Peptides against a protein of PDB entry 7PB4. Designs and how they scored, part 13

Target 1, 105 residues: chain A of PDB entry 7PB4
Amino acid sequence: KMLNIKEYKEKLLSTLGEFLEDHFPLPDRSVKKKKKNIQESSVNLITLHEMLEILINRLFDVPHDPYVKISDSFWPPYVELLLRNGIALRHPEDPTRIRLEAFHQ
Target 2, 218 residues: chain B of PDB entry 7PB4
Amino acid sequence: DALQMAVGYFEKGPIKASQNKDKTLEKHLKTVENVAWKNGLASEEIDILLNIALSGKFGNAVNTRILKCMIPATVISEDSVVKAVSWLCVGKCSGSTKVLFYRWLVAMFDFIDRKEQINLLYGFFFASLQDDALCPYVCHLLYLLTKKENVKPFRVRKLLDLQAKMGMQPHLQALLSLYKFFAPALISVSLPVRKKIYFKNSENLWKTALLAVKQRNR

## One batch from the design tools (peptide; aimed at target 1 K11)

Design b1_p18_1 (made by RFdiffusion4)
Pose (drawn by RFdiffusion4):
Structure b1_p18_1 (pose): chain A 91 residues (1-28, 43-105), chain B 212 residues (1-189, 196-218), chain P 18 residues (1-18)
Amino acid sequence: KMLNIKEYKEKLLSTLGEFLEDHFPLPDVNLITLHEMLEILINRLFDVPHDPYVKISDSFWPPYVELLLRNGIALRHPEDPTRIRLEAFHQ
Amino acid sequence: DALQMAVGYFEKGPIKASQNKDKTLEKHLKTVENVAWKNGLASEEIDILLNIALSGKFGNAVNTRILKCMIPATVISEDSVVKAVSWLCVGKCSGSTKVLFYRWLVAMFDFIDRKEQINLLYGFFFASLQDDALCPYVCHLLYLLTKKENVKPFRVRKLLDLQAKMGMQPHLQALLSLYKFFAPALISVKIYFKNSENLWKTALLAVKQRNR
Amino acid sequence: MAEAILYQKVQELVVVTA
C-alpha cells in the first residue's frame, strides 16, 4: 500500500512539474518558480499545522500569487496581507 | 450519404461571407435534426457534432440546435463526454450552451455506455458549483453521478459552505442528503429537480427508455 | 483549462502528501 502511494505521488509530482513548466513559465529581483512556491506552501502546511501562513516576499511573482488565489489554491490571511496559506484539501 | 455531407460540412468549420451559405448551413442542420428526430444518430456522429457544438466554432444558434438534436440511436460513447467536459474546461463556450449541455447530460445519462471515466471527472463537475447559473443542473448531475468514493471531506465542507451561502435550496438539499447517506460520520444532512424537462424526448428515445 | 487542471493536480498532491 505504501509503495503504491509513493509511486502515485512521485508520478503525480513529476507530471505536475512538467505541466507547470509548460503552462506557467516565468517571464524570462530574483524570482522563484511556481514549483518552488507550491513546495514552500505545501511544506509549511504540514510542518506548522497551527500557522501555515508564509510571508510574501519580493521573489513571489504577483501573477503567481493571484493565480493561486483565483483558483482556490491559496488563501489570504484575514488581517495580514503579506501572508498566504494553502487550502487544506486533506480535511 | 445525406447526413455524412452535413457532418463533413460542420467539420470544415465556419466558411466565408454568406452569399448562399445561410441556406446551405440551414439545409445541413435540417438534415441532421431530421435524422435525429426520426431514428436517431450514431455514436460517431454524436461524438463529432457534440464536440463541434461545444467548441468556439459556429454561433450560438447553431450550437444550440446541434445540442437540441443530439439524440442517440443506440448509445453514447463516454470518450465523447470526456472530450465534451474538456471543451467546457476550455471556456470558449456560452453559458446557455453550458446549461443546455448539463441538461442533456442529465437527460441522456442512461444512454452512455460506461460512466466510470465520467465519474473520474467528478472534481471538474463539482467545481462548477461555484457558478450560480449552473448550480441546479450541476447538482442534478452530481445526484446521479455520485458514488460512495466521491464523498470526500473537502467536498462535504464546501457543499455545506455553499448551502450556508445560498440557503437550503432543493437541489443542494438533495445532493446533501445523498452525501449524508453515503457518509453520515462526515455530516448529518432524488428526485424532483426544477427545469428537468426532457427536451430531447422523441418517441423512439421513449421506447428505448422504456426498454431500459 | 490549464487553471482547472492545476487545481485538480494540486488538490490531489495535498491529499496524497497528507
Fold by OpenDDE base, seed 2:
Structure b1_p18_1 (fold): chain B 105 residues (1-105), chain C 218 residues (1-218), chain A 18 residues (1-18)
Amino acid sequence: as target 1 above (105 residues)
Amino acid sequence: as target 2 above (218 residues)
Amino acid sequence: MAEAILYQKVQELVVVTA
């Protein structure tokens, strides 16, 4: 039973990853790669997949404080996407913190 | 076509073999500028050039000139705008470029074919309110974008904090009034009833061009 | 449409993780 759940979870993660790459990719930085002199933006943005992983992990690892601080690595459009669709919620007192919606509760 | 050659130049970059790179660049810029102001640009051309202007492929002076001539013949693709905003998030565009982009976005707002994806960028735009240089234009943009669902307690608080810091600015007041309209319970402060909403973009760089576009599309 | 699918996929993932 546990193996089947793990396998299923992995399948869901992989499918989600593919979906996110297709529908919500990060801006294509390919144009910047050709000119050596363009200082790479010092901020490494994470993928929506990575962002969701962080939020999911926090929800289960620290259920009493499931909020994640929004860092510079969080692409604002992704944050808004999650918030607008009810996938994530802002902390009521600290707008710099977001949590994943507790779909299982 | 001279325009196609110019767009192609910016897209592909300068070919190393040209002895006078600056002259060639200027020639192509002038071509784009002339066509844009005279006839407007096709959505595909705007897509390419807008992305180039914000990608950092060229210098600030060139990017500024490109942005100034992003005048549509008919429509601007929402996808082009989303890509552009993405560059604002990731790219090291200058403050002046950001200001110009927001001015452009407000000016061209009605010519954007769809708004669904742009609405998803609401939070990004809202975050830019903290930039004093951007604030007037961002307020105007948010005034155009704001729906009831966007009016949240934390955003109200941020706007009120901004008001406390900057004073009662006309553009901020306009946005707050809209927020109060959608969610009166969240804004207890009495806002002066202004008969006219004032935004700095009343005199945008594209006023004449926009009139021409509207006349051609009628 | 993509947003709705995103919601569903995330919901399913959370439920399975729980």
Scores: peptide ipSAE 0.534, ipTM 0.545, DockQ to the pose 0.342
OpenDDE base, seeds 1, 3, 4, 5: peptide ipSAE 0.530, 0.524, 0.528, 0.508; ipTM 0.531, 0.540, 0.550, 0.693

Design b1_p18_1_s1 (made by RFdiffusion4, then SolubleMPNN; from b1_p18_1, 9 letters changed)
Fold by OpenDDE base, seed 2:
Parts: structure tokens; C-alpha cells; sequence
Structure b1_p18_1_s1 (fold): chain B 105 residues (1-105), chain C 218 residues (1-218), chain A 18 residues (1-18)
């Protein structure tokens, strides 16, 4: 039973990933060539898929503290997207922490 | 190719310079309609045109006509369907277009190449049950999509509430029966054992076309 | 919008995981 759930979850995540790549791709790195001054923050941005995976995993792995710290790898527009759509919530006392909405509760 | 020109017209939009925009539109629309009903459309053509029909780029009349001719030659890409559903969320299409889309989706369900992404949209479709105009078709779609994993207590409650509101509808009964089959413990209500699942065979606007597609693919 | 769809998809995933 557990294996089937894991496989199913992985399949769902994969499918979601494809959806996210189509509708919410990271900005093309190619456009950044021209403007000189923006410090190439060498920070590897994670995909929205990866971000959601982290948030979902945290919600279920640590239900008493489901918050994830926003790292530099979190593309700010994705964070805003999740918050704006009620997919994620900010920690009431720490705006640098977000959690996935507990839709199952 | 006339079809390629027509699809290109819809994709790129009317070139400003054409004085007879309406005549050109009609010409291209007729081209698409003729090819679709005669031979079906390629998956790529459906991808383009389906998105156009739901994007609100054109008026409701045009969108309706485009959607009515979304007949596959062979298969429909699941990605096209997912994209189409995303447009439903934007709300730029009319209620009638939404109804037509769900009818189309049910009619073309077997021609969709994969169902994995569509299954992820289960919640979206389920939420659409609240729309009275969509409800019969959404029930049919959900009947096709529902897996045991989708049958949750909160959805059962919502369906029962909907039944209380709308009465015992055949399409709702069919879906509830399926839910009971997967999760008998969640549905204590005795559902009349209707042996025949009657989804209002809304006269499949595409019945003739689908028969032709099946004959060509044999 | 694709954003609303995203919410619904995520909701479904969370519900299925629970």
C-alpha cells in the first residue's frame, strides 16, 4: 500500500511538473545578458515544481511546524503567486517563512 | 494548404490590412469546419484552435464554431485539454462555451492520448458541479475519471448536499453510485439500484463525426 | 487563470496525500 501511494504521488508530482513547466516556467536566463549592473546573483533558482514539492513535503513531514524558510533560491514571483492564490501562507510572526495551505484539514 | 492558412489566420489574428475581415474570417472558419468534419484535425491543429476557442480572442459565435469542429483525425493531446481547462479558469469564455467544452471533453474522452494530467484536474471539475448548467456534463466526466483515490468524505458530503439541492438527478445518481462502489462505507444512503447509468446522452453533437473517426482508424 | 488551476491541482495533491 505504501509503495503504491509513493508511486502515485511521484506520478502526480511529475504530471504537475509538466503542467508547471508549461504555464509557469522560470524566466529565460537569456534575457539577462544586456543589463550590466544586475549582480548575477549566482543563486540557482528552483522551479515552482520543486518549491511545491518542498512545501508539500514539509506539510506532511512536520505537521506541527509546516513552515519553510524562504531561501534565495525561491523566485520572488513564485512566492507571491502561491501567497496570492491561497496556496501558501506566511508565518504570522516571521514573513520569511511560508507554509502550504492545509487543504486536507 | 488551405487548412494551414486558416489555422495560421486564427493563430496570428486578422492582419489589420484586410478590408473584408468578416469574409476572411468566415472563409477560414469554413475551411476548418470542412476539413474537421471530413477528415478530422491533427493534434497540433486541435492544440492551436482549442486554445483560441477558449482564450476569448474571438467572439462567442466564432469560438462556438471552432469548438464544434474540434474533431481529431487520430488523437487529442492531453496537454491541449489541460491548456483548455486553464482558460476556463480565466472566465473569458461564455457559459455556453463552457458547457460545450465539457460536452466536447466527454465526447472526445477516448481520443485523448493520456489521462494523467486530466486526473489531476479532478478537483477543478468537481468544483464545477455547482454550476447548474455544467452539472450534468461534469457528472459524466467525473464518472469517467473517478478513481477510488478521488472518493473522499468531503466530496461525498458535497454530492449529497448537491442532491439535496437539485433533487435526484440521473447524472448525479450515476456518480453517487460509482462513489458508493468505491467507498460503500461513506455513503449510507440507499441509492436506487439503477442498472442503467443514464447520462443524458446529450445527442453527441459529434456522434457522426466520431463514427467516421473510428472507421478511419480501423 | 492558470493560477486558479494551480491552486486546484495543489489542493488535489494535498488531499490525495492525506
Amino acid sequence: as target 1 above (105 residues)
Amino acid sequence: as target 2 above (218 residues)
Amino acid sequence: MAEQMLRLMVEELVILEA
Scores: peptide ipSAE 0.619, ipTM 0.517, DockQ to the pose 0.459
OpenDDE base, seeds 1, 3, 4, 5: peptide ipSAE 0.625, 0.632, 0.621, 0.622; ipTM 0.490, 0.558, 0.520, 0.525; seeds 1, 3, 4, 5 fail the geometry check

Design b1_p18_1_s2 (made by RFdiffusion4, then SolubleMPNN; from b1_p18_1, 9 letters changed)
Fold by OpenDDE base, seed 3:
Structure b1_p18_1_s2 (fold): chain B 105 residues (1-105), chain C 218 residues (1-218), chain A 18 residues (1-18)
Amino acid sequence: as target 1 above (105 residues)
Amino acid sequence: as target 2 above (218 residues)
Amino acid sequence: MAEQMLRLMVEELVELEA
């Protein structure tokens, strides 16, 4: 049973990764070229998959403080996406921190 | 079941013939309170009682007590909250009841099953910021609800106007900080860097109950 | 639809880790 769960989890993660790449890709770096004045902030944006992984890991690793600080690598539309869909919650005292929603009701 | 009888009493109203209306009411109210604080209430029970508390069917004292015991066993239905807000629009509840409701809503926010319809009420909540008594709690609620799409220039202006009127209140600052986070271009004013966002602890009334709910659902 | 699926997938993933 445990092996099956692990395998299923891996499969789900893979499927999620593919799904995220298809439906929620990062904006192509090429679109930044036209508006000259946007300071090329050399900040590497992480994928939504990576963001979710961070959030999930934090939830389980630090259940008493499951909040993750939003870094510059967090693409704002992804943060908004997670919040509006109830996947993530904002910290009540720090708008720069988010947590994964506790789905286990 | 004693709880079912109590809920039924509040739903149907007092039967005319009882000479001891107050005693009966108190009995049922205590039943609801006891169950709510010990075990929490089912979503259906909250749906019924929450609406009653805000409908003006009973006096303010009774409504207050009912509202204070709106503690979920598991979840609160969003529909119940939407209906409750609709009663606020009708204006049959006291100012104190409104304050208590917003406190309750903030405290119980995480127990509401979904937020889609509540988010549609954003404009209504935002309009309530003009009420000085509600403002701290509404700011907290809006802090929980605010999405990027809600951050509009006219709302920024209203918040700044409120700030001008009331000063930089911690709850208002928290909301403005969130607005700036979502739309930095709309808020050119440097907000004082507060290390900690502070909302008035609305949860204090239900702190023990909330801990119990979380423990039961674990 | 995609956003709903995302939520479901995340929920399932969380359930598998719990």
Scores: peptide ipSAE 0.557, ipTM 0.410, DockQ to the pose 0.333
OpenDDE base, seeds 1, 2, 4, 5: peptide ipSAE 0.533, 0.534, 0.534, 0.551; ipTM 0.608, 0.601, 0.599, 0.501; seeds 1, 4, 5 fail the geometry check

Design b1_p18_1_s3 (made by RFdiffusion4, then SolubleMPNN; from b1_p18_1, 9 letters changed)
Fold by OpenDDE base, seed 2:
Structure b1_p18_1_s3 (fold): chain B 105 residues (1-105), chain C 218 residues (1-218), chain A 18 residues (1-18)
Amino acid sequence: as target 1 above (105 residues)
Amino acid sequence: as target 2 above (218 residues)
Amino acid sequence: MAEQVLRLMVEELVILEA
């Protein structure tokens, strides 16, 4: 039973990943050439899929503290996207921490 | 070919220079319709045209005609369906277009190449049950999609509430019966044992075309 | 919008995980 749930979760995440790649791709790094002023922060941005995976995992792994600290790898538009759509919530006392909405609760 | 030109027209939009925009649009629309009903459309063509039909790029009349001719030659890409659903959320399409889309989705369900991504949209479809115009077709779609893992207590409550509101609709009863089959402990209410599942025949619009598709793919 | 679909997909995943 546990194996089936895990496999199913992985399949769902994979499918979500495909959806996210199609609809919410990372900004093409190639377009950055012309506008000089965007600080080439050498920080490797994670995909929205990876971000959601982190948030989902944290929600279930540490339900008493489901918050994830926003790192430099978190593309700000993705954070905003999650927040404005009610997918994620910002910590009331620490704006640098977000959690996934507990839809199961 | 004529079809490629027609699809290209819808994809790129009308070139400003054409004085007879309406005639050109009609010509291309007829081309698409003729090919679709005669031979079906390639998956790539459906991908493009389905997206256009739901994007609000054209008027409701045009969108409706495009959607009615989304007949596959062989298969429909699941990705096309997912994209289409994303447009439904934007609200640029009319209520009638939404109804037509769900009818189309049910009618063409077997021609969709994969169901994995569509299954993830279960919650979206379920939420659409609240729309009275969509409800019969959404129930049918959910009947096709529902797995045991989708049957949750909160969804059962919502279905029962909907039944209380709308009455004992055949399509809703069919879905509830399926839910009871998967999770009998969640549904304590006695459902009439209907031997025959009854959904409104959404396929009627495409019946002839679907028969032709099945014959070609034999 | 694709954003609404995203929410629903995530919601479904969370519910299924729970």
Scores: peptide ipSAE 0.625, ipTM 0.498, DockQ to the pose 0.463
OpenDDE base, seeds 1, 3, 4, 5: peptide ipSAE 0.627, 0.625, 0.624, 0.622; ipTM 0.502, 0.508, 0.527, 0.535; seeds 1, 3, 5 fail the geometry check

Design b1_p18_1_s4 (made by RFdiffusion4, then SolubleMPNN; from b1_p18_1, 8 letters changed)
Fold by OpenDDE base, seed 3:
Parts: C-alpha cells; sequence; structure tokens
Structure b1_p18_1_s4 (fold): chain B 105 residues (1-105), chain C 218 residues (1-218), chain A 18 residues (1-18)
C-alpha cells in the first residue's frame, strides 16, 4: 500500500510538472543574445513547479509555520496566480510570506 | 503582402545574407508602422510584434518603434498582453520600454478582449508602483483593474507609504480613492475630495489612432 | 479552466502527503 502511494505521488508530480509546462511556462529565456553590458540582475526565476514544490515541502516540513518568504526568484504572476486561485495564502501580517492553502477536506 | 513579409522578418530575424541589414529593417519597420497607423494590426500581428518588442531581440530604438505601432484593427488578445508582461518580468527591456508598455497598456485597455488573466497579474503591477517612472501609469492601470478583492490591508499600507514618500500625487490619490470606495474601513485617512480623477493622458500618443479604431469598429 | 485544474492537482498532492 505504501509503495502504491509513493508511486502515485510520483506520477502525480510528473503530471503536474507536465501540466505546468504546458499551461504556465516561463517565457523562453533562450534568446540570450550576448549583449554585454546590461548587468541587470538576471534574477533566475524558478518555475511554477519549483515554487509549488517549495510551498508543499514547507507545509509538511514545518507545519506550524508553513510560510515561505517570497524571493526575487518568485515570478510575481505565479505568486498572484496561486493567491487568486486559493492555492496559496499570504501571511496576514507579512505580505512577503505565503503558504500553501490548507485544503480542508 | 508587405505586412506579412515585415512581420515575418521580425519573427524569424534577419536573414544572414542581406548586405544592408539596417535598410531592410527600416523598410519592414516602416511597413508595419504604416499599416498600423492606417488600418491597425490584426490580433495575431500584435501578438507576434508585441512579444518581439519586449523580448530584447532588437535594440531599444526598434523596440520602441514597434511598441508605438501596436495599434489594433479590432482587438488585442489578452494572451498577448500576458506574454508581454512575462517579458517585462524577465527584464530584457529598457526602463523606457517598460514605461511605454504601461502607457500602451492603459491606452489600449478597452481593446483587450478579456481581462481575467490580466487581473491575475494585479500583484505584479502593484509591485511596480515602487518604480518612480512607472508609478503614474501603473496607478492608472490599477485603477482600471482594481476589484474589491484586490483591496487588501497590506496594499493599503503600501500605497500610504508610497504617498508618504512621494507626496499626494494625483494618480496615487485616484487609486487610493478607489481603494477607499471598495474598502472604506481600511483607509481612515481623509482623502481630499478631488472632483476630477486625473491621470496623465497616456492616450495622447495614440489619440488619433484610437479614434480611428473606434470609428472602424462602429 | 487551467487554474482550476491546477488547484485540484495541488489539492490532491497535499492530500496524499497529509
Amino acid sequence: as target 1 above (105 residues)
Amino acid sequence: as target 2 above (218 residues)
Amino acid sequence: MAEQQLRLMVQELVELEA
């Protein structure tokens, strides 16, 4: 039974990953034409998948403080996507922190 | 047609072999500009060109010119706007391009077919309020987008902080007034009753074009 | 539609770990 749950979880994660890639991809950074100078802080944005993983992991690893600090790597549209759809919640006192929504059965 | 060739050029990039790359680029750019200002562009053309303008594929001058001619024949696809905003997040465009984009977005707001996805970008736009150059235009955009559910205590605080920093700017006051309208309990500060909500007319750049679009779609 | 599906998928994941 435990093996089946693990396998199912892996499958679900894989499916989620594919889903996110299809529906919520980051804009293709591939056109790095080497124009030299604009050191604009290339903040490496993480994928929505990675963001969700962070949130899920935090929820389970630290259930008493399931909030994750929003970093520069968090693409704002993703943050808002999660918040608006009730997937994540913003900390009431600290808007820089979000948690995964506790889906009450 | 000439427009398709021009769009194709921007999409596919310059073909290696052209001796006078600049002349070719200018030719195609003029083609796009001419059609855009005369007839407007199809949603598909805007989709392609808008992304190009913000992707950093071309220089700032070219991007600026492309963006200035993003005039719809009928409608702009929301998806195009979302994609465009995504490029803004990547930061490959200049500050001036960002400003121009927000001006464009405000000016063309009514021509965007849907707003559901754009509304999901509310927080992103709100975060851009901290940029002094963007603030007036972002306030205007937020004024157009703000729903009751967007008015949160932390955003109110941010706006008030911004007001403390920048002073009582008309655009900020307009947005705050809207916030107060939706959530009067969150804004205890007496806002001066400004009779007229004043935003910088972003439409001035496209005034003639917008009139033409409206006339064509009537 | 995609957003709703996303919510459901995430919910399911959370339920499986919980």
Scores: peptide ipSAE 0.499, ipTM 0.532, DockQ to the pose 0.296
OpenDDE base, seeds 1, 2, 4, 5: peptide ipSAE 0.486, 0.481, 0.482, 0.493; ipTM 0.671, 0.666, 0.659, 0.674; seed 4 fails the geometry check

Design b1_p18_2 (made by RFdiffusion4)
Pose (drawn by RFdiffusion4):
Structure b1_p18_2 (pose): chain A 91 residues (1-28, 43-105), chain B 212 residues (1-189, 196-218), chain P 18 residues (1-18)
Amino acid sequence: KMLNIKEYKEKLLSTLGEFLEDHFPLPDVNLITLHEMLEILINRLFDVPHDPYVKISDSFWPPYVELLLRNGIALRHPEDPTRIRLEAFHQ
Amino acid sequence: DALQMAVGYFEKGPIKASQNKDKTLEKHLKTVENVAWKNGLASEEIDILLNIALSGKFGNAVNTRILKCMIPATVISEDSVVKAVSWLCVGKCSGSTKVLFYRWLVAMFDFIDRKEQINLLYGFFFASLQDDALCPYVCHLLYLLTKKENVKPFRVRKLLDLQAKMGMQPHLQALLSLYKFFAPALISVKIYFKNSENLWKTALLAVKQRNR
Amino acid sequence: SLEEKILFQKVQELVEVS
């Protein structure tokens, strides 16, 4: 069961990364890829389940943040505009 | 054949400025509906015309008439439905066309050969609940399509939030009752749906439904 | 859009599996 989940996870991740690079590229400060942004969000969601918010730095391309906000992937902090969290789809 | 000429004409897409082209389009569309309302269309022709109508090609009236004449002689391929859901995801489709398509999918549900690949699109179907114009028809569709595996906690939470936003609507209550039946531990709380008139009820489709 | 909806689905599945 574990290996099956692993194989599925790795396949999903690789295909997701390819899809992101194909359909959500950077334009050309130092910006990070959308993949790294999603990775930071997913890591913070499980590492700190009581505070899954990550600060928005200058490396976050505002179009990516807005994209994640429009599609129900990322959620804004009720008071702090510089923080965003990942939607807890698992619960 | 008389129908294949119209299918090819619609596959060619819209043409130049109209000198006599309006009459030509009308003749081809009349031929298609006559065939559809007399004895029905085959799976291949439906696969072609449904996806042509759900694409950006042709105006709204042509797509509406094509959708209203999408009556199967036998069965409907599921791959056609998958491509139709994909065309809905493209976004170049009219709202009224989307409502008509969801009504058609509800009406033609028992005439789709397989429904497992269609159930695999449960997520795309569920995401359309945000749109309050598609909400009743999407709820009617999900009432028919929902299996036990589809009742995930996230969806229960989002449906409860939507109920709180919109109120205890009939279609939302029916879908929520189905979710309760399938997963009572995730939440506490088929049949009549408004605007569920079968627009595509021909006599032969009626005999085939009774034979079903 | 199509790409946005596909992205949502893939991200949702990845979060659930993680």
Fold by OpenDDE base, seed 5:
Structure b1_p18_2 (fold): chain B 105 residues (1-105), chain C 218 residues (1-218), chain A 18 residues (1-18)
Amino acid sequence: as target 1 above (105 residues)
Amino acid sequence: as target 2 above (218 residues)
Amino acid sequence: SLEEKILFQKVQELVEVS
């Protein structure tokens, strides 16, 4: 049963990845390059897929503290997307931490 | 069942012929309270009863008791919340009922099925910050709802004005800190780096009930 | 958006199955 759940989870994550790449791509890095003096915050933004994976893994690995700290690699529009759709919740005491919403069956 | 009869009573109103209207009302109210605290209410039951509590159909005491037992079995429909807010706009509920509603909304926030329509009400909630009785709870709600797109210069000014008027309230500082997180250029004022955001959650009337709901849904 | 709803549903499915 556990193996089937893991395999199913991986399959779902893979399917989700394709969907996210098609519908929620990262902005082209090229547009911010032209204004010279803005410190190219060379921060490698993670994909929405990677962000969700981090949140999901944290929820399952550490269910008693399922919060993830928002890093500079978290593209703000993705964070907002997750929050506005109820996919993620902000920590009540720390605005820099978010968790995946526990979908109760 | 007894719950269906009770909900039906509140929905349809008191049947004219009952001499003991108050006893009947109390019986049905107790039925709703008992089920809500033991098992929670279905989303449909909450939809009906929440609207009744805010519509002004019954007296303030009854409305308060109904609102206090709006405990979900599983989820609360966003549509129910939107309808409830619409009743707040009509102004048929007491100030105490409004406070209780915002407390309820914050307490039940995680049980609301979606937040898209609630987020569209951001401006309405923000306007309620001017009410001193509502301000702590509205700040907490806005803390949960705020997106970068909501952080506008005029709202920053309003928050700073409120801070000047009310002082450095913890709930207001929490919201300002979030605003600064989204738009650091708009808030030049050094906010004390409070590591912990404190909202008045200590008096959550539903804390025990919510713990029970979470345990049953695990 | 429709895409956001689909995203929510897929994430929910992932959380429910995990």
Scores: peptide ipSAE 0.094, ipTM 0.373, DockQ to the pose 0.317
OpenDDE base, seeds 1, 2, 3, 4: peptide ipSAE 0.068, 0.039, 0.042, 0.037; ipTM 0.638, 0.642, 0.694, 0.380; seeds 2, 3 fail the geometry check

Design b1_p18_2_s1 (made by RFdiffusion4, then SolubleMPNN; from b1_p18_2, 8 letters changed)
Fold by OpenDDE base, seed 3:
Structure b1_p18_2_s1 (fold): chain B 105 residues (1-105), chain C 218 residues (1-218), chain A 18 residues (1-18)
Amino acid sequence: as target 1 above (105 residues)
Amino acid sequence: as target 2 above (218 residues)
Amino acid sequence: SLAEQLLRLMVKELVELS
């Protein structure tokens, strides 16, 4: 049963990855070129998939402090997306930290 | 069930024939309090009692006691919160009850099942910042609710004006810092670099109860 | 959006499986 759950989880993660690529892709680097003044922040943005993975892992690895610090690699619209949809919550004392929501049924 | 009888009493009101109205009231209050603190209340019970506490049906002392025991067993319905806020608009509850409600709302925020409708009340909460008694708690609530879409120039101006009036309050600074986070272009002022954001009464009246609720739902 | 709702559900399921 545990093996099946693990496999299912892996499949779900894969499916989620594909889903996120289709529906929530990172902005094309090309669009940043036209607005001259946006400092080419050399910061590599992570995918929403990677962001979620970090959040999920933190929730389970450090349940007493499940918050992740928002880095420059976090695309702000993704952060907003997660917060808006109740997938993530802000830290009560640090707006630069977010956690995965507990998902009340 | 004793709890059902107690809830029914508050919902339907005192039966005229009871010679000892005060004793009956106290009995039912104690029943609700006992269950709430030991086990938490069902969402339906909170729905009923929360509205009663804010409706002005009973006196301030009773309302305060009811509100203090609005501890969920599992979740609080967003609809209950929306209805409760509607009572704040009617103005039948005392100022102290309003303060307590905002404290409760902040404390129980994570136990509310949905936030969509509550988020629509953002403007109402923001307007309550002008109340000096409510301001610290409203800032905390807004800190929890604020999305990028809520950060508007006019709200920034209002917050800055409020800061000019009351000084650099920690709760206001917390909210401003969040605003700056979402919309840095709207906040031209330098905010103090604080390692931690502090809200008034971070240890709320329900700390022990919340721990118990979390433990039961694990 | 529907996509956002689905995202939430998928994440919820992942959390439940973890």
Scores: peptide ipSAE 0.570, ipTM 0.424, DockQ to the pose 0.290
OpenDDE base, seeds 1, 2, 4, 5: peptide ipSAE 0.559, 0.481, 0.484, 0.555; ipTM 0.553, 0.708, 0.681, 0.554

Design b1_p18_2_s2 (made by RFdiffusion4, then SolubleMPNN; from b1_p18_2, 8 letters changed)
Fold by OpenDDE base, seed 3:
Structure b1_p18_2_s2 (fold): chain B 105 residues (1-105), chain C 218 residues (1-218), chain A 18 residues (1-18)
Amino acid sequence: as target 1 above (105 residues)
Amino acid sequence: as target 2 above (218 residues)
Amino acid sequence: SMAEQLLRLLVQELVELS
């Protein structure tokens, strides 16, 4: 049963990844080219999939402090998306930290 | 069920014929309090009692006691919160009850099932910042609610004006820091680098109850 | 959006399985 759950979780993560690529892709690097003066912040943005994975893992690995620090690799619209949809919650004392929200059935 | 009878009493009001109205009231209050602190209340019970506490149907002392025991067993319905806020607009509750409500709302925020409608009330909460008694708690609530879309130039101005009036309050600084996080271009002022954001009464009245709720739902 | 709702559901399911 545990193996099936793990496999299902992996499949679900894969499905989520595909879903996110289709519906929530990172902005094309090409669009940043036109406005010259935006310092090419060499910061590699992570995918929403990677962001969610980090949040989920943190929730389970460190349940007493399930917050993740927002890095420069976190695309701000993704952070907003997660917060807006109740998927993530801000830390009460640090706006640069977010956690996965507790989902109520 | 004793709880059902108690809730029914508050919902329907005191039956005229009871010579011992105060004893009956106290009995039902104690019943609600006991269940709430031991087991929490169902969402439906909170829906009823929360509205009663803010409606002005009972005296301030009773309303305060009811509000203090609005502890969920599992979740609080967003609709209950919206209705409660509507009562704040009517103005039938005391200032102390309003303060307590905002404290409760902050404390119970994570137990509210949805936030979509509450987020629509952002403007109402923001307007309440002008109340000195509410301001610390409203800042905390807004800190929890604020989205990038809520960070508007006029709100920034209002916050800065409020800061000019009341000084660099920790709760206001917390909210401003969040605003700056979402919209750095709107906040030209240097905010003090604080390692921690502190809100007034971070240890809420419900700390022990919330721990118990979390333990039961694990 | 519908996509955002689905995202929430998917994440919820993942959390439930974890």
Scores: peptide ipSAE 0.514, ipTM 0.389, DockQ to the pose 0.290
OpenDDE base, seeds 1, 2, 4, 5: peptide ipSAE 0.509, 0.463, 0.455, 0.469; ipTM 0.494, 0.621, 0.620, 0.603; seed 2 fails the geometry check

